# Peptides against a protein of PDB entry 4Y8H: the designs that were tried, part 27

Target 1, 196 residues: chain A of PDB entry 4Y8H
Amino acid sequence: TSIMAVTFKDGVILGADSRTTTGAYIANRVTDKLTRVHDKIWCCRSGSAADTQAIADIVQYHLELYTSQYGTPSTETAASVFKELCYENKDNLTAGIIVAGYDDKNKGEVYTIPLGGSVHKLPYAIAGSGSTFIYGYCDKNFRENMSKEETVDFIKHSLSQAIKWDGSSGGVIRMVVLTAAGVERLIFYPDEYEQL

## One batch from the design tools (peptide; aimed at target 1 K33 S46 G47)

Design b2_p22_2 (made by RFdiffusion4; failed a check: the pose's geometry)
Pose (drawn by RFdiffusion4):
Structure b2_p22_2 (pose): chain A 196 residues (1-196), chain P 22 residues (1-22)
Amino acid sequence: as target 1 above (196 residues)
Amino acid sequence: SEEDEEFDERVEELLEEGKEVI
């Protein structure tokens, strides 16, 4: 997997490849790794497909119940529910999850939850096996308060490289845009991003 | 890091068991 989330001027963008792997075999070339847990709180999933789906379903359930009793949860609250599940079940889970959301007060936020269940709030986050190949590129090219178009390009170029080098990444690049204007789904095909 | 290595080992174990990884 290759996954990332990036905060910018108007909010946050999540991005991911679409490859699911069963050994060297590509079990699914059009996977959706970007998953809703609330209207404007989404996550990027990496690691075990089964673990991350089970976790995301539980988190969506907790936040739906939280919304019924107390109103809209913060992005920090959503990240805390993911952490509780990942930390308390660290022996049985293989889940690298990035949580991203939009709050009108807090604007865009990104929390990354690596294997051990620790929580890290960051301007942007990258994860998945393909992310190793783009630490150098992303650290060199990221800046705070980028525009929407600049952020789409940063993610497109970053995941393009991660896909190029990582055999466990590929297919299409999917992105989810989170702003006060709502939710936008973007998709970019190989003929576009490969030759960047 | 040690944590990355552990993660990679767990992913490899899932792949040897024929399970899906994303």

Design b2_p22_2_s1 (made by RFdiffusion4, then SolubleMPNN; from b2_p22_2, 11 letters changed; failed a check: the pose's geometry)
Amino acid sequence: SSELEEYRRRVAERLAKGEEVV

Design b2_p22_2_s2 (made by RFdiffusion4, then SolubleMPNN; from b2_p22_2, 11 letters changed; failed a check: the pose's geometry)
Amino acid sequence: SEEAKLYAERVAERLAKGEEVV

Design b2_p22_2_s3 (made by RFdiffusion4, then SolubleMPNN; from b2_p22_2, 11 letters changed; failed a check: the pose's geometry)
Amino acid sequence: SDELAEYRARVAELLAAGEEVV

Design b2_p22_2_s4 (made by RFdiffusion4, then SolubleMPNN; from b2_p22_2, 10 letters changed; failed a check: the pose's geometry)
Amino acid sequence: SEELKLYYERIEELKKAGKEVV

Design b2_p22_3 (made by RFdiffusion4)
Pose (drawn by RFdiffusion4):
Structure b2_p22_3 (pose): chain A 196 residues (1-196), chain P 22 residues (1-22)
Amino acid sequence: as target 1 above (196 residues)
Amino acid sequence: AETEKTILDEAYTEKLTTGEFL
């Protein structure tokens, strides 16, 4: 997989490829790796498809219950629920998850949760097997407080390279935009991003 | 807690069977 989330002027954008692998076979070329756990708290999933789906479903359930009793959870709270599940079950899970959300007070936030269940709050985060190939590119090209269009381009160009080099990444580029204006789903096809 | 454990154990078994990864 190739996944990333990026904070910017108006909030945060999540991005991902759409490839599911079963060996070298592509079990699903149009996978949706960007997953809602609350209206404006989403995650990018990497690693085991089964583990990350089971985790996301439990987290969505906890945050729905949290909302019923205490109102809207913070993005930090959502990341903490993911961590609790990933850390306490680290022996049995293969889940690299990036958590991203929008709060009116806190604006855009990104938390990355690698394999061991540790939590890292970052301006942007990249993960998945394809992410190794774009550490150099992303570190060179990321800047804080980018516009929406600049952020879409940064993610598009970054995942385009990760897909180019990583055989375990491909298909379409999916993005989810999180701002005070609501939630926007974006999709970019190979004929557009390949020749960038 | 036991429900969550059961779900994660099932998912663990499914991972080993299907071999599917993101």

Design b2_p22_3_s1 (made by RFdiffusion4, then SolubleMPNN; from b2_p22_3, 18 letters changed)
Fold by OpenDDE base, seed 5:
Structure b2_p22_3_s1 (fold): chain B 196 residues (1-196), chain A 22 residues (1-22)
Amino acid sequence: as target 1 above (196 residues)
Amino acid sequence: MSEIQEKLEKARQLAEETKLVL
């Protein structure tokens, strides 16, 4: 897996590859690793498909209840729920999660929750087995307050590089753009990103 | 909390069976 989330001038963009593995083999399933937990709060998932889906489902339910009682939750609130679940169950689950969201007060925010259930607020985050190959690239090329187009390009190039070197990453690149204007889903195919 | 833990345990069991990794 190669996943990332990047804050930019208008909000935040999440990105992910789509490859899944079963043991040492590539599964034929094209997975959507970008999961909605609230209208403008999403997460990137790595690790166990089952574990991360269960966690995301619990968070989504919690945030729905929260919304009914208190109104729209912040991205930080969502990250806190993820953190609690991941930390309290760290011995029994394999989950690496990036939480990203947009609201008018806080704008785009990114929280990374690696194995162990710590939480880190960052201007951008990368995770998954492919992330190890692109720390240098991302550090060199990330800029704060990029345009949407610049950010899409940054994510596309980053994930392309991760996929190139990580056998556990591949397929399509999906993105979710979260801004004041709404939610936008993007998809990029191998013929496009492999040439970068 | 109990319901959450039960759900996570079931998910863990499923993960062990399927071996599906992202």
Scores: peptide ipSAE 0.295, ipTM 0.705, DockQ to the pose 0.877; fails the geometry check
OpenDDE base, seeds 1, 2, 3, 4: peptide ipSAE 0.280, 0.287, 0.291, 0.279; ipTM 0.689, 0.696, 0.699, 0.688; seeds 1, 2, 3, 4 fail the geometry check

Design b2_p22_3_s2 (made by RFdiffusion4, then SolubleMPNN; from b2_p22_3, 18 letters changed)
Fold by OpenDDE base, seed 5:
Parts: C-alpha cells; structure tokens; sequence
Structure b2_p22_3_s2 (fold): chain B 196 residues (1-196), chain A 22 residues (1-22)
C-alpha cells in the first residue's frame, strides 16, 4: 500500500493505490483504500483489510451518533476515535490509518495513526509499505498552500514513485478532494502515472 | 477430538495466510 493525505490552499486531498495482497501473492482485486467516515472526513487505510474496515465502520457509526447529538464532528474528533480504537486494540490489530477532513473552521487537516495507535497532526502524511520510498521526494517537493492542481500532481508523482518500488502497491491511483465546495473523487490509471 | 482440533488449526493458519492486506 501507498497512501497519503495533503493539506492545501482550499482543503485536503487523500490519495491511495488500489493493490491488495494475500500473503506473498497479489490479489486480483482493485480495493478502494479511501473510506468515508463522515461527509467531509475520510481515511486512508493500510495493513489488514478486515481490521481497517472494521475500525472505519465503527468510527463511521460513532460519528453518525455524534452528529445526531452534537452536530458535525471535527476532524480532530474523528482522529481521536480512530486513535482510541487503534491504541486500545493494538495487540490485535494491524492497521495504519491516515485521517483527513475539511471543515470551515479548521480547513483541511491531516492526522496520521501508525501501528501502535499514536496520533500525529501533520500538514501532510504518507504511510503504507510504499511510503518508505518517497519520504525524501515528499519532503523536497511538498509546499504549503498549493493549488488543487499542484496538490493533485504532487500526490500523483509521489504515489507513482512509491508504486515503482513497492511490489505491494499498484493498480489505479484514487484521490478524494475535500473542500468547501464538496467532495470530488479522482482516478488515474497506470498509462498516465507510470510515465511520470 | 484431536483430529478435529488439528483440522481447525490448519484452517485458521490458512485463513491467516490468505487474509487480504492493503
């Protein structure tokens, strides 16, 4: 897996590859690793497909209940719920999560929750087995307050590089753009990103 | 009893090996 989330001028963009594996084999499945937990709060998933889906489902349900009682939750609140679940169950879960969301007060925010259940608020985050190959690239090329187009390109190039080196990453690149204007889903195919 | 237990253990190991990962 190669996943990332990047804050930018107008909000936040999540990105992910789509490859799945079973042991040492590539599964012939195109998985959506970008999962909605609230209208403008999404997560990137790495690790166990089952574990990360279960966590996301619980968070989604919790945020629905929260909304009914208190109104729209903040991204920080969502990250806190993820953190509690991941930390309390760290011995039984294999889950790496990036939480990203947009609201009018806080704008785009990114929280990374690696194995172990710590939480880190960052301007951008990368995770998954492919992330190890792109720390240097991302550090060099990330800029604060990029345009949507610049951010899409940054994510596309970053994930493309990760996919080149990580056998556990590949397929399509999916993105979710979260802004005041709403939610936009993007998809990029190998014919485009492999040539970058 | 032992034979059933061995079959269950093998099935669990196989399930872990075939578990989908992202």
Amino acid sequence: as target 1 above (196 residues)
Amino acid sequence: MKEIQEKLEKARKLAEETKLRL
Scores: peptide ipSAE 0.350, ipTM 0.721, DockQ to the pose 0.295; fails the geometry check
OpenDDE base, seeds 1, 2, 3, 4: peptide ipSAE 0.290, 0.293, 0.303, 0.287; ipTM 0.700, 0.702, 0.707, 0.697; seeds 1, 2, 3, 4 fail the geometry check

Design b2_p22_3_s3 (made by RFdiffusion4, then SolubleMPNN; from b2_p22_3, 15 letters changed)
Fold by OpenDDE base, seed 2:
Structure b2_p22_3_s3 (fold): chain B 196 residues (1-196), chain A 22 residues (1-22)
Amino acid sequence: as target 1 above (196 residues)
Amino acid sequence: MEEIKKKLEEARKLAEETKLRL
């Protein structure tokens, strides 16, 4: 897996590859690793497919309940719920999560939750097995308050490099753009990003 | 919380069976 989320001028963009594995082999499955837990709160998933799906489902349910009682939750609230689930079950589950969301008050926010269930708020986050190959690239090329287009390009190039070197990453690159204007899904195919 | 734990346990079992990873 190669996943990332990047804050930018107008919000946040999540990105992910689509490859899944089983043991030492690539599974014949294309997965959408970008998962909605609220209108403008999404997550990137790595680790166990079942674990991360269950966690995301629980968070989604919790946030729906929260919304009915208190109104739209903050991204921080969502990250807190993820953190609690991941931390309290860290010995039994394998989940690496990046939570990203947009609201008018806080704008785009990114929270990374690695296996241990800690939570870290960052201007951008990368995770998954492919992330190890792109720390240097991301550090060099990330800038705060990029445009949407610059951020899309940054993510596309980053994930392309991750996929290039990580056998557990591949397929299509999906992105979700969260801004005041709404939610936009993007998809990029190998024929495009492999040439970068 | 108990319902959550149950769902997570079920997910864990499924994960162990399928071994599907992201």
Scores: peptide ipSAE 0.323, ipTM 0.764, DockQ to the pose 0.838; fails the geometry check
OpenDDE base, seeds 1, 3, 4, 5: peptide ipSAE 0.317, 0.312, 0.307, 0.311; ipTM 0.759, 0.747, 0.744, 0.713; seeds 1, 3, 4, 5 fail the geometry check

Design b2_p22_3_s4 (made by RFdiffusion4, then SolubleMPNN; from b2_p22_3, 16 letters changed)
Fold by OpenDDE base, seed 2:
Structure b2_p22_3_s4 (fold): chain B 196 residues (1-196), chain A 22 residues (1-22)
Amino acid sequence: as target 1 above (196 residues)
Amino acid sequence: MKEIQEILEKARKEAEETKLRL
C-alpha cells in the first residue's frame, strides 16, 4: 500500500494505490483504499483489509450518530474515534489509518494513526509499505498552501514513485479532493503515472 | 461497546481466513 493525504490552500487531498496482497502474493483484487466516514471526512487505509474496513464502518456509524445529536463532527473528532479504536485494539488489529477532512473552520486537516494507535496531526502524511520509498521525495517537494493542481501533481508523482519501488503497491491511483466546494474523486491509470 | 467488539472480532476472523492486506 501507498497512501497519503496532503493539506493544501483550499482543503485536503487523499491519495492511494489500489493493490491488495495475500501473504506473499498480489491478490486479484483492486481495492478502494479511500473510504468515506462522513461527507467531508475520509480516510486512507493500510494493513488488514478486513480490520481497516471494520474500523472505518464503526467510525462512519459513530459519526452518523454524532451528526444526529451534535451536528457535523470535526476532523479531529473523527481522528479521535479512529485513534480510540486502533489504540484499544492494537494488540489484535493491524490498521494504519490516515484521516483527512475539511471544514470551514479548520480547513483541510490530516491526522495519521500508525499501528500503535497514536495520533499525529500533520500538514501531510504518508503511510503504507510504499511510503518508505518516498519520504525524501515528499520532504523535498511538499509545500504549504499549494494549489489543487499542484497538490494533485505532488500526490501523483509521490505515489508513482512509491509504486515503482513497492511490490505491494500498484493499480490505479485514486484521489479524493475535499474542499468547500464539495468532494471530487480522481483516478489515474498506470499508462499515465508510470511515465512520471 | 459490545457490538463494536463483535464487529472487530468478526473482522479479525475474516482477516485470518483471507489474509487480505492493503
Scores: peptide ipSAE 0.598, ipTM 0.934, DockQ to the pose 0.852; fails the geometry check
OpenDDE base, seeds 1, 3, 4, 5: peptide ipSAE 0.543, 0.479, 0.531, 0.509; ipTM 0.919, 0.891, 0.913, 0.903; seeds 1, 3, 4, 5 fail the geometry check

Design b2_p22_4 (made by RFdiffusion4)
Pose (drawn by RFdiffusion4):
Structure b2_p22_4 (pose): chain A 196 residues (1-196), chain P 22 residues (1-22)
Amino acid sequence: as target 1 above (196 residues)
Amino acid sequence: SSSFGTTKDDLKNTEDYVKSKS
C-alpha cells in the first residue's frame, strides 16, 4: 500500500492508492483505504486488510458510543482508541494506520500509528510499503500551511511516485478532504497521475 | 491472504522514519 495524510491551511487531506494484494496478484484494484470513524475523523489503512478493517470498525463503534454520552470526540481521542487497540494487540496485528481529523478549535491534525502501536503527531505522515520511495521527495516538497490545491498536488505527485516504484501500490489515487466546509472525496485515474 | 501489500518489515522501517520526524 501507499498512504498519506497532510495538514494544511484549512484542515487536512488523506490520500491512498487502491491496490489490494494477495501475493503478486491484485485481489482488488479499486480498494478504498480511506475510512470514516467519525464525521470528520478518518484514517488511512495499511498492512493487513482484515486487521485494519476490524480495528476501524471497533474504533467507529467506540466513537459512536463516545458521541452519544459526551459529544464530538477530538482527533487526539480517536487516535488514542486506535493506539489502545494496536498496542495492546501488537503480537496479533499487522496494522499501519494514519489517523486524520478536523476540529474547529484544533484545525487539521495527523497522528500516525506504526506497527508497534506507538503514536506520533505530525504535520504530515506517509506510510505503507510504497512510502519508502517518497521519503526523499516528500521531505523536500512539504511545507506548512499549503492551500487546498497545493496539498492535492503534493499528495498526487507523491503517491504517483510511490505507485511508480512500488509494485504493491497502484490503481487510482483516492483522497479525502477535511475542512470546516464538510467532507470531499476526490479520485484521480492512472492516465492523469502516471505521466506527472 | 489479502493485504494492502505491506509487510511487518515495511512497517518497522516506516516506524524508524516516523521516529526521526517526530

Design b2_p22_4_s1 (made by RFdiffusion4, then SolubleMPNN; from b2_p22_4, 11 letters changed)
Fold by OpenDDE base, seed 4:
Structure b2_p22_4_s1 (fold): chain B 196 residues (1-196), chain A 22 residues (1-22)
Amino acid sequence: as target 1 above (196 residues)
Amino acid sequence: METYGTTKEDLEKNEKYIESKS
């Protein structure tokens, strides 16, 4: 898995590969690792598909309840719910989750929740097995307040490199763009990103 | 079990990386 979320001048973009595995075998399946928990709050999931899906489902439920009573939750609130679940269940979880969202007050925000259930607010976050190959690349190439196009290119190039080296990453690159304008879904295929 | 290919070791490395950034 290779996942990342990047804040930029107009909001935040989440990106992920689509490869899944069953044991030692690569599953010939396209899986979306970008998961909606609220209209403009999404997460990137790595680790156990079942574990992370269950967590995301619970968060989505809580955020819907929150919305019905208090209105749209902040990204920080969503991250807090994720943190509580991940921390409380850390002994039984294999999960690394990035939470990203947009609202008019806070703009784009990224929170990463690694193993152990801590929460870290960062301008961008990368995770998954493939991320280990692009720590340096991302550090050197990330810039704050990029344009949408620059951010898409940054994510595309980053994930392309991760996929190149990580056998557990591959397939298509999916992105979700969260801005004031709404939610936009992007997809990039191997024939395109392998040539970068 | 279906996974996204991220092991405990990967998660630990990721945690260390994140801690270095925050």
Scores: peptide ipSAE 0.604, ipTM 0.931, DockQ to the pose 0.889
OpenDDE base, seeds 1, 2, 3, 5: peptide ipSAE 0.597, 0.582, 0.598, 0.601; ipTM 0.929, 0.926, 0.930, 0.931; seed 2 fails the geometry check

Design b2_p22_4_s2 (made by RFdiffusion4, then SolubleMPNN; from b2_p22_4, 12 letters changed)
Fold by OpenDDE base, seed 2:
Structure b2_p22_4_s2 (fold): chain B 196 residues (1-196), chain A 22 residues (1-22)
Amino acid sequence: as target 1 above (196 residues)
Amino acid sequence: EETYGTTKEDLEINEKYIASRS
């Protein structure tokens, strides 16, 4: 898995490869690792699909309750819920989650929740087995307040490199763009990103 | 090892993915 989320001028973009592996086998070529927990709060999931989906479902439920009582939750609130659940289940979870969201007050925010249930707010985050191959690239090429197009390219190039070197990553590159304008799904296929 | 669910949309994308690799 190769996942990342990147804050930019107008919000945040989540990105992920789409390969699922079971042992040495590719079980799914086009998995959607980008999961909605609120209108403009999403997460990137790695690890057990069932476990992380359960966590995401609980978070979604909490955020729905929150919304009904207090209005739209902040990304920080969502990250806090994720953190708590991941921490409480750390003995059983083998998951890394990146939470990303947009709101008018805080703009785009990224929170990474590695295994163990800690939480770290970052301008961008990468995770998954493929991330180890792109720390250098991301550090070199990330800039704050990029345009949407620059950010898409950054993520596309980053994940392309991760996929190139990580056998557990592959398939298509999925992105979710969260801005004031709304939510946008993007997808890029191998014939495009392999040439980068 | 990382596993994920599959949706109908994933299947549609899979068709396009396969086509892109052909």
Scores: peptide ipSAE 0.306, ipTM 0.820, DockQ to the pose 0.111
OpenDDE base, seeds 1, 3, 4, 5: peptide ipSAE 0.289, 0.290, 0.302, 0.293; ipTM 0.809, 0.810, 0.815, 0.809

Design b2_p22_4_s3 (made by RFdiffusion4, then SolubleMPNN; from b2_p22_4, 11 letters changed)
Fold by OpenDDE base, seed 4:
Formats: sequence, C-alpha cells, structure tokens
Structure b2_p22_4_s3 (fold): chain B 196 residues (1-196), chain A 22 residues (1-22)
Amino acid sequence: as target 1 above (196 residues)
Amino acid sequence: METYGTTKEDLEKNEEYIKSRS
C-alpha cells in the first residue's frame, strides 16, 4: 500500500494505489483505499482491510450523528474520533490511517494516525509499505500552498515511485480532491504513471 | 485475510517516520 494526503492552496488531495493482497497472493484489482467518512472528510487506509474498514464505518456513523446535532464536523473532530478508536484498540488493530478534510474555516488539513494511535497534524502525510521508499523524495519535492495541478503531479510522481519499488503497491492511482468547489475523483493508470 | 500489504513492521516504521517529522 502507498497512500498520502497533501494540503495545497485550495484544499487537500488524498491519493492511494489500488493493490490488495490475500496471504501470499497479490490481487491487482481496483480497490478503494480512499474512504469517505463525511462529505469533505476522507481517509486513507493501510493495514488490515477489515480493521480499517470497521474503524472508518464507526467514524462515519459518529460523524453523521454529530452532523444531525451540531452541524458539519471539523476535520480535527474526525481525527479525534479516529484517534480514540485506534488508540483504545491498538493491541488488536493493524491500522495506519491518514485523515484529510476541507472546510471553509480551516481549509485543507491532514492528520495522520499511526499504529500506536497517536495523532499528528502535518501539511502532508504518507503511509503504507510503499511510503518507506519515498520519504526522501516527498521531503525534497513537497511545497506548501501548491496549485491543484502541482499537487496532483506531486502525488502522482510520489506514488509512482512508491509503486515502482514496493511489491505490495500497484494498480491504479486514485485521488480525491477536497475544496470549496466540492469533491473530485481522479484516476491514473499504469500506462501513464509508469512512464514518469 | 485481505490486507493492503502493509505489515505491522511497516506500520512501526511508518510510526517512527511520522514521529520524526512531528
């Protein structure tokens, strides 16, 4: 798995590969590691598909209840719910989650929640087995307040490199763009990103 | 079990990386 979320001038973009594994077998099917928990709050999931899906489902439920009572939750609120679940169940979970969202007050925000259940607010986050190959690349190429196009290219190139070296990453690159304008889904195929 | 290919060892390394950036 290779996942990342990047804040930029107009909001935040989440990106992920689509490869899944079952035991020793690699499945190159299109899977969704980018999961909606609210209209403009999404997460990137790594680790156990079942564990992370369960967490995301619970968060989505809580955020819907929150919305009905208090209005649209902030990204920080969503991250806190994720954090509580991940920390309290850390001994029974194999999960690394990146939470990203947009609202008019806070703009694009990224919170990453690693295995131990801590929460870290960062301008961008990367995770998954493939991320270990692009720590340096991302550090060198990330810039704050990039344009949408620059951010898409940054994520595309980053994930392409991760996929190149990580046998557990591959398939298509999916992105979700969260801005004031709404939600936009992007997809990039191997024939394109392998040429980068 | 279906996974996204990230092992516990990978997650531990990810955690160390994240903490180093924080």
Scores: peptide ipSAE 0.628, ipTM 0.936, DockQ to the pose 0.882
OpenDDE base, seeds 1, 2, 3, 5: peptide ipSAE 0.628, 0.599, 0.617, 0.619; ipTM 0.937, 0.930, 0.934, 0.935; seed 3 fails the geometry check

Design b2_p22_4_s4 (made by RFdiffusion4, then SolubleMPNN; from b2_p22_4, 12 letters changed)
Fold by OpenDDE base, seed 4:
Structure b2_p22_4_s4 (fold): chain B 196 residues (1-196), chain A 22 residues (1-22)
Amino acid sequence: as target 1 above (196 residues)
Amino acid sequence: EETYGTTKEDLELNEKYIASRS
């Protein structure tokens, strides 16, 4: 898996590959690893699909309850819920989760939750088995306050490189764009990104 | 190892994926 989330001028973009493997076989080539937990709060999931889906479902429920009582939760609040659940289940959970969201007050925000259940706020985050191959590239090429197009290209190039070197990553590149304008899903196929 | 469930949407997109590489 290769996942990332990047803050930019107008909000935040989440990105992920779409390969799922079972043993030595590719079980799913177009898996959706980008999961909605609130209107403009999403997450990237790596590790056990069942376990991370369960966590995301619980978070979604908590945020719905929160909304009914207190109004729209902040991205930080969502990350806090994820952090608590991941910490409580750290002995049985092999997962890396990136939480990203947009609101008018805080704009785009990214929180990474690695194994162990810690939480870190970052301008961008990468995770998954493929991330080890692109730390250098991302560090060199990330810029704050990029345009939407620049950010899409940055994520596309980053994940393309991760997919190139990580046998556990592949398929399509999925993105979710979160801005004041709303939510936008993007998808890029191998013929488009393999030549980057 | 990482495993993810397969949805109906995944199956449809898989067809598009295959078509894009044919």
Scores: peptide ipSAE 0.139, ipTM 0.773, DockQ to the pose 0.104
OpenDDE base, seeds 1, 2, 3, 5: peptide ipSAE 0.117, 0.114, 0.092, 0.116; ipTM 0.757, 0.758, 0.745, 0.756; seeds 1, 3 fail the geometry check

Design b2_p22_5 (made by RFdiffusion4)
Pose (drawn by RFdiffusion4):
Structure b2_p22_5 (pose): chain A 196 residues (1-196), chain P 22 residues (1-22)
Amino acid sequence: as target 1 above (196 residues)
Amino acid sequence: STEDTILASAYTEKLLTGESLD
């Protein structure tokens, strides 16, 4: 997998490839790795498809219950629920998860939760097997408070390279935009991003 | 608990299907 989330001027954007792997075989070329756990709290999933789906479903359930009793949860709260599941079950899980959300007070936020269940709050985060190939590119090209268009391009160019080098990444690039204006789904096909 | 059962099922499924997002 290749996944990332990036904060910017108006909020945060999540991005991912669409490849699911069963060995070298591509079990699913059009996977949606970007997953809602609340109206404006989403995650990027990497690692085991089964583990990350089971975790996301439980987190969505907890946040729905949280909303019924206490109102809208913060992005930090959502990341904490993911951590609790990933940390306490670290022996049995293969889940690399990026949590991203939009709060009117806090604007865009990104929390990355690597394998051991630790939590890291960051301006942007990259993960998945393809992310190794773009640490150099992303560190060189990321800046805070980018516009929507600049952020879409940063993600598009970054995941384009991760897909180019990583055989475990491919298909389409999917993005989810999170702002005060609502939620926007974007998709970019190979003929566009390959030749960038 | 219910959550443990779900996570154990998912663990078994991971071993059987061999699927990964990586």

Design b2_p22_5_s1 (made by RFdiffusion4, then SolubleMPNN; from b2_p22_5, 13 letters changed)
Fold by OpenDDE base, seed 5:
Structure b2_p22_5_s1 (fold): chain B 196 residues (1-196), chain A 22 residues (1-22)
Amino acid sequence: as target 1 above (196 residues)
Amino acid sequence: SSIDEILEKAREEAEKTGLSYN
């Protein structure tokens, strides 16, 4: 898995590869590692597909209840719920989560929750087995307040490099763009990103 | 709070579909 979320001028973009493990085999499946937990709060999932989906489902339910009682939750609130679940169950989970969201007050925000259940607010985050290959690239090329197009290109190039070196990553690159204008889904195929 | 039962059910369902990791 190679996943990342990047804050930019107008909000935040989440990105992920689509390769999955099926039993003992690696399969290129068009699996969505980007999961909605609220209208403009999403997460990237790495590790156990079952574990991370279960956690995301619980968070989604919690945020729905929150919304009905208090209104739209902040991204920080969502990250806190993820953190509590991951930390309290850290001995029984294989889950790495990146939480990203947009709201008018806080704009785009990214919170990373690695194994162990700590939480870290960052301008951008990378995770998954492919992330180890792109720390240097991302550090060199990330900039604050990029345009949407610059951010899409940054994520595309980053994940392309991760996929190149990580046998557990591949398939299509999916992105979700969260801004004041709404939610936009993007997809990029190997023929495009492999030549980057 | 433990989510062991929820996780176990999710893991069982994932095994049925063949999706183990992402």
Scores: peptide ipSAE 0.330, ipTM 0.874, DockQ to the pose 0.481; fails the geometry check
OpenDDE base, seeds 1, 2, 3, 4: peptide ipSAE 0.303, 0.224, 0.258, 0.287; ipTM 0.858, 0.817, 0.840, 0.852; seeds 1, 2, 3, 4 fail the geometry check

Design b2_p22_5_s2 (made by RFdiffusion4, then SolubleMPNN; from b2_p22_5, 13 letters changed)
Fold by OpenDDE base, seed 3:
Structure b2_p22_5_s2 (fold): chain B 196 residues (1-196), chain A 22 residues (1-22)
Amino acid sequence: as target 1 above (196 residues)
Amino acid sequence: SEIDKKLEEARKKAEETGLSLD
């Protein structure tokens, strides 16, 4: 798996590859590494499909309850729920999660939650087995307040490099763009990104 | 607990499909 989330001028973009280890049947929901937990709060998932699916479902439920009682939650609130679940169940979970969201007050935010259930707020985050191959590239090429197009290209190039080196990554590159304008879903196929 | 139930359900589904995120 190769996943990342990047803050930019107008919000935040999440990106992921699509390769999974599977048996005879493939369920789309299980293979989706970019998962919605609220309108403009999403997460990237790595590790156990079962564990991370359970966590995401619980978070989505809690955020729905939160919304009904208090209004739209912040990205920080969502990250706190993820953190609590991952930390309290760290002995039984194999989960690496990046939480990303947008709201008008805080703009785009990224929180990374590695194994163990710690939480770290960062301008961008990378995770998954493929991330080990692109720390240098990302450090060299990331800039704050990029345009949407620059950020899409940054993520596309980063994940392309991760896929090139990581046998556990591949397939299509999916992205979710979160801004004041709404939610946009993007997809890029191997014929395009393999040539980068 | 709720998380225990969700974990069990998710694990059952994962076992049936044989899926994991790499």
Scores: peptide ipSAE 0.063, ipTM 0.695, DockQ to the pose 0.562; fails the geometry check
OpenDDE base, seeds 1, 2, 4, 5: peptide ipSAE 0.062, 0.033, 0.051, 0.042; ipTM 0.691, 0.687, 0.696, 0.700; seeds 1, 2, 4, 5 fail the geometry check

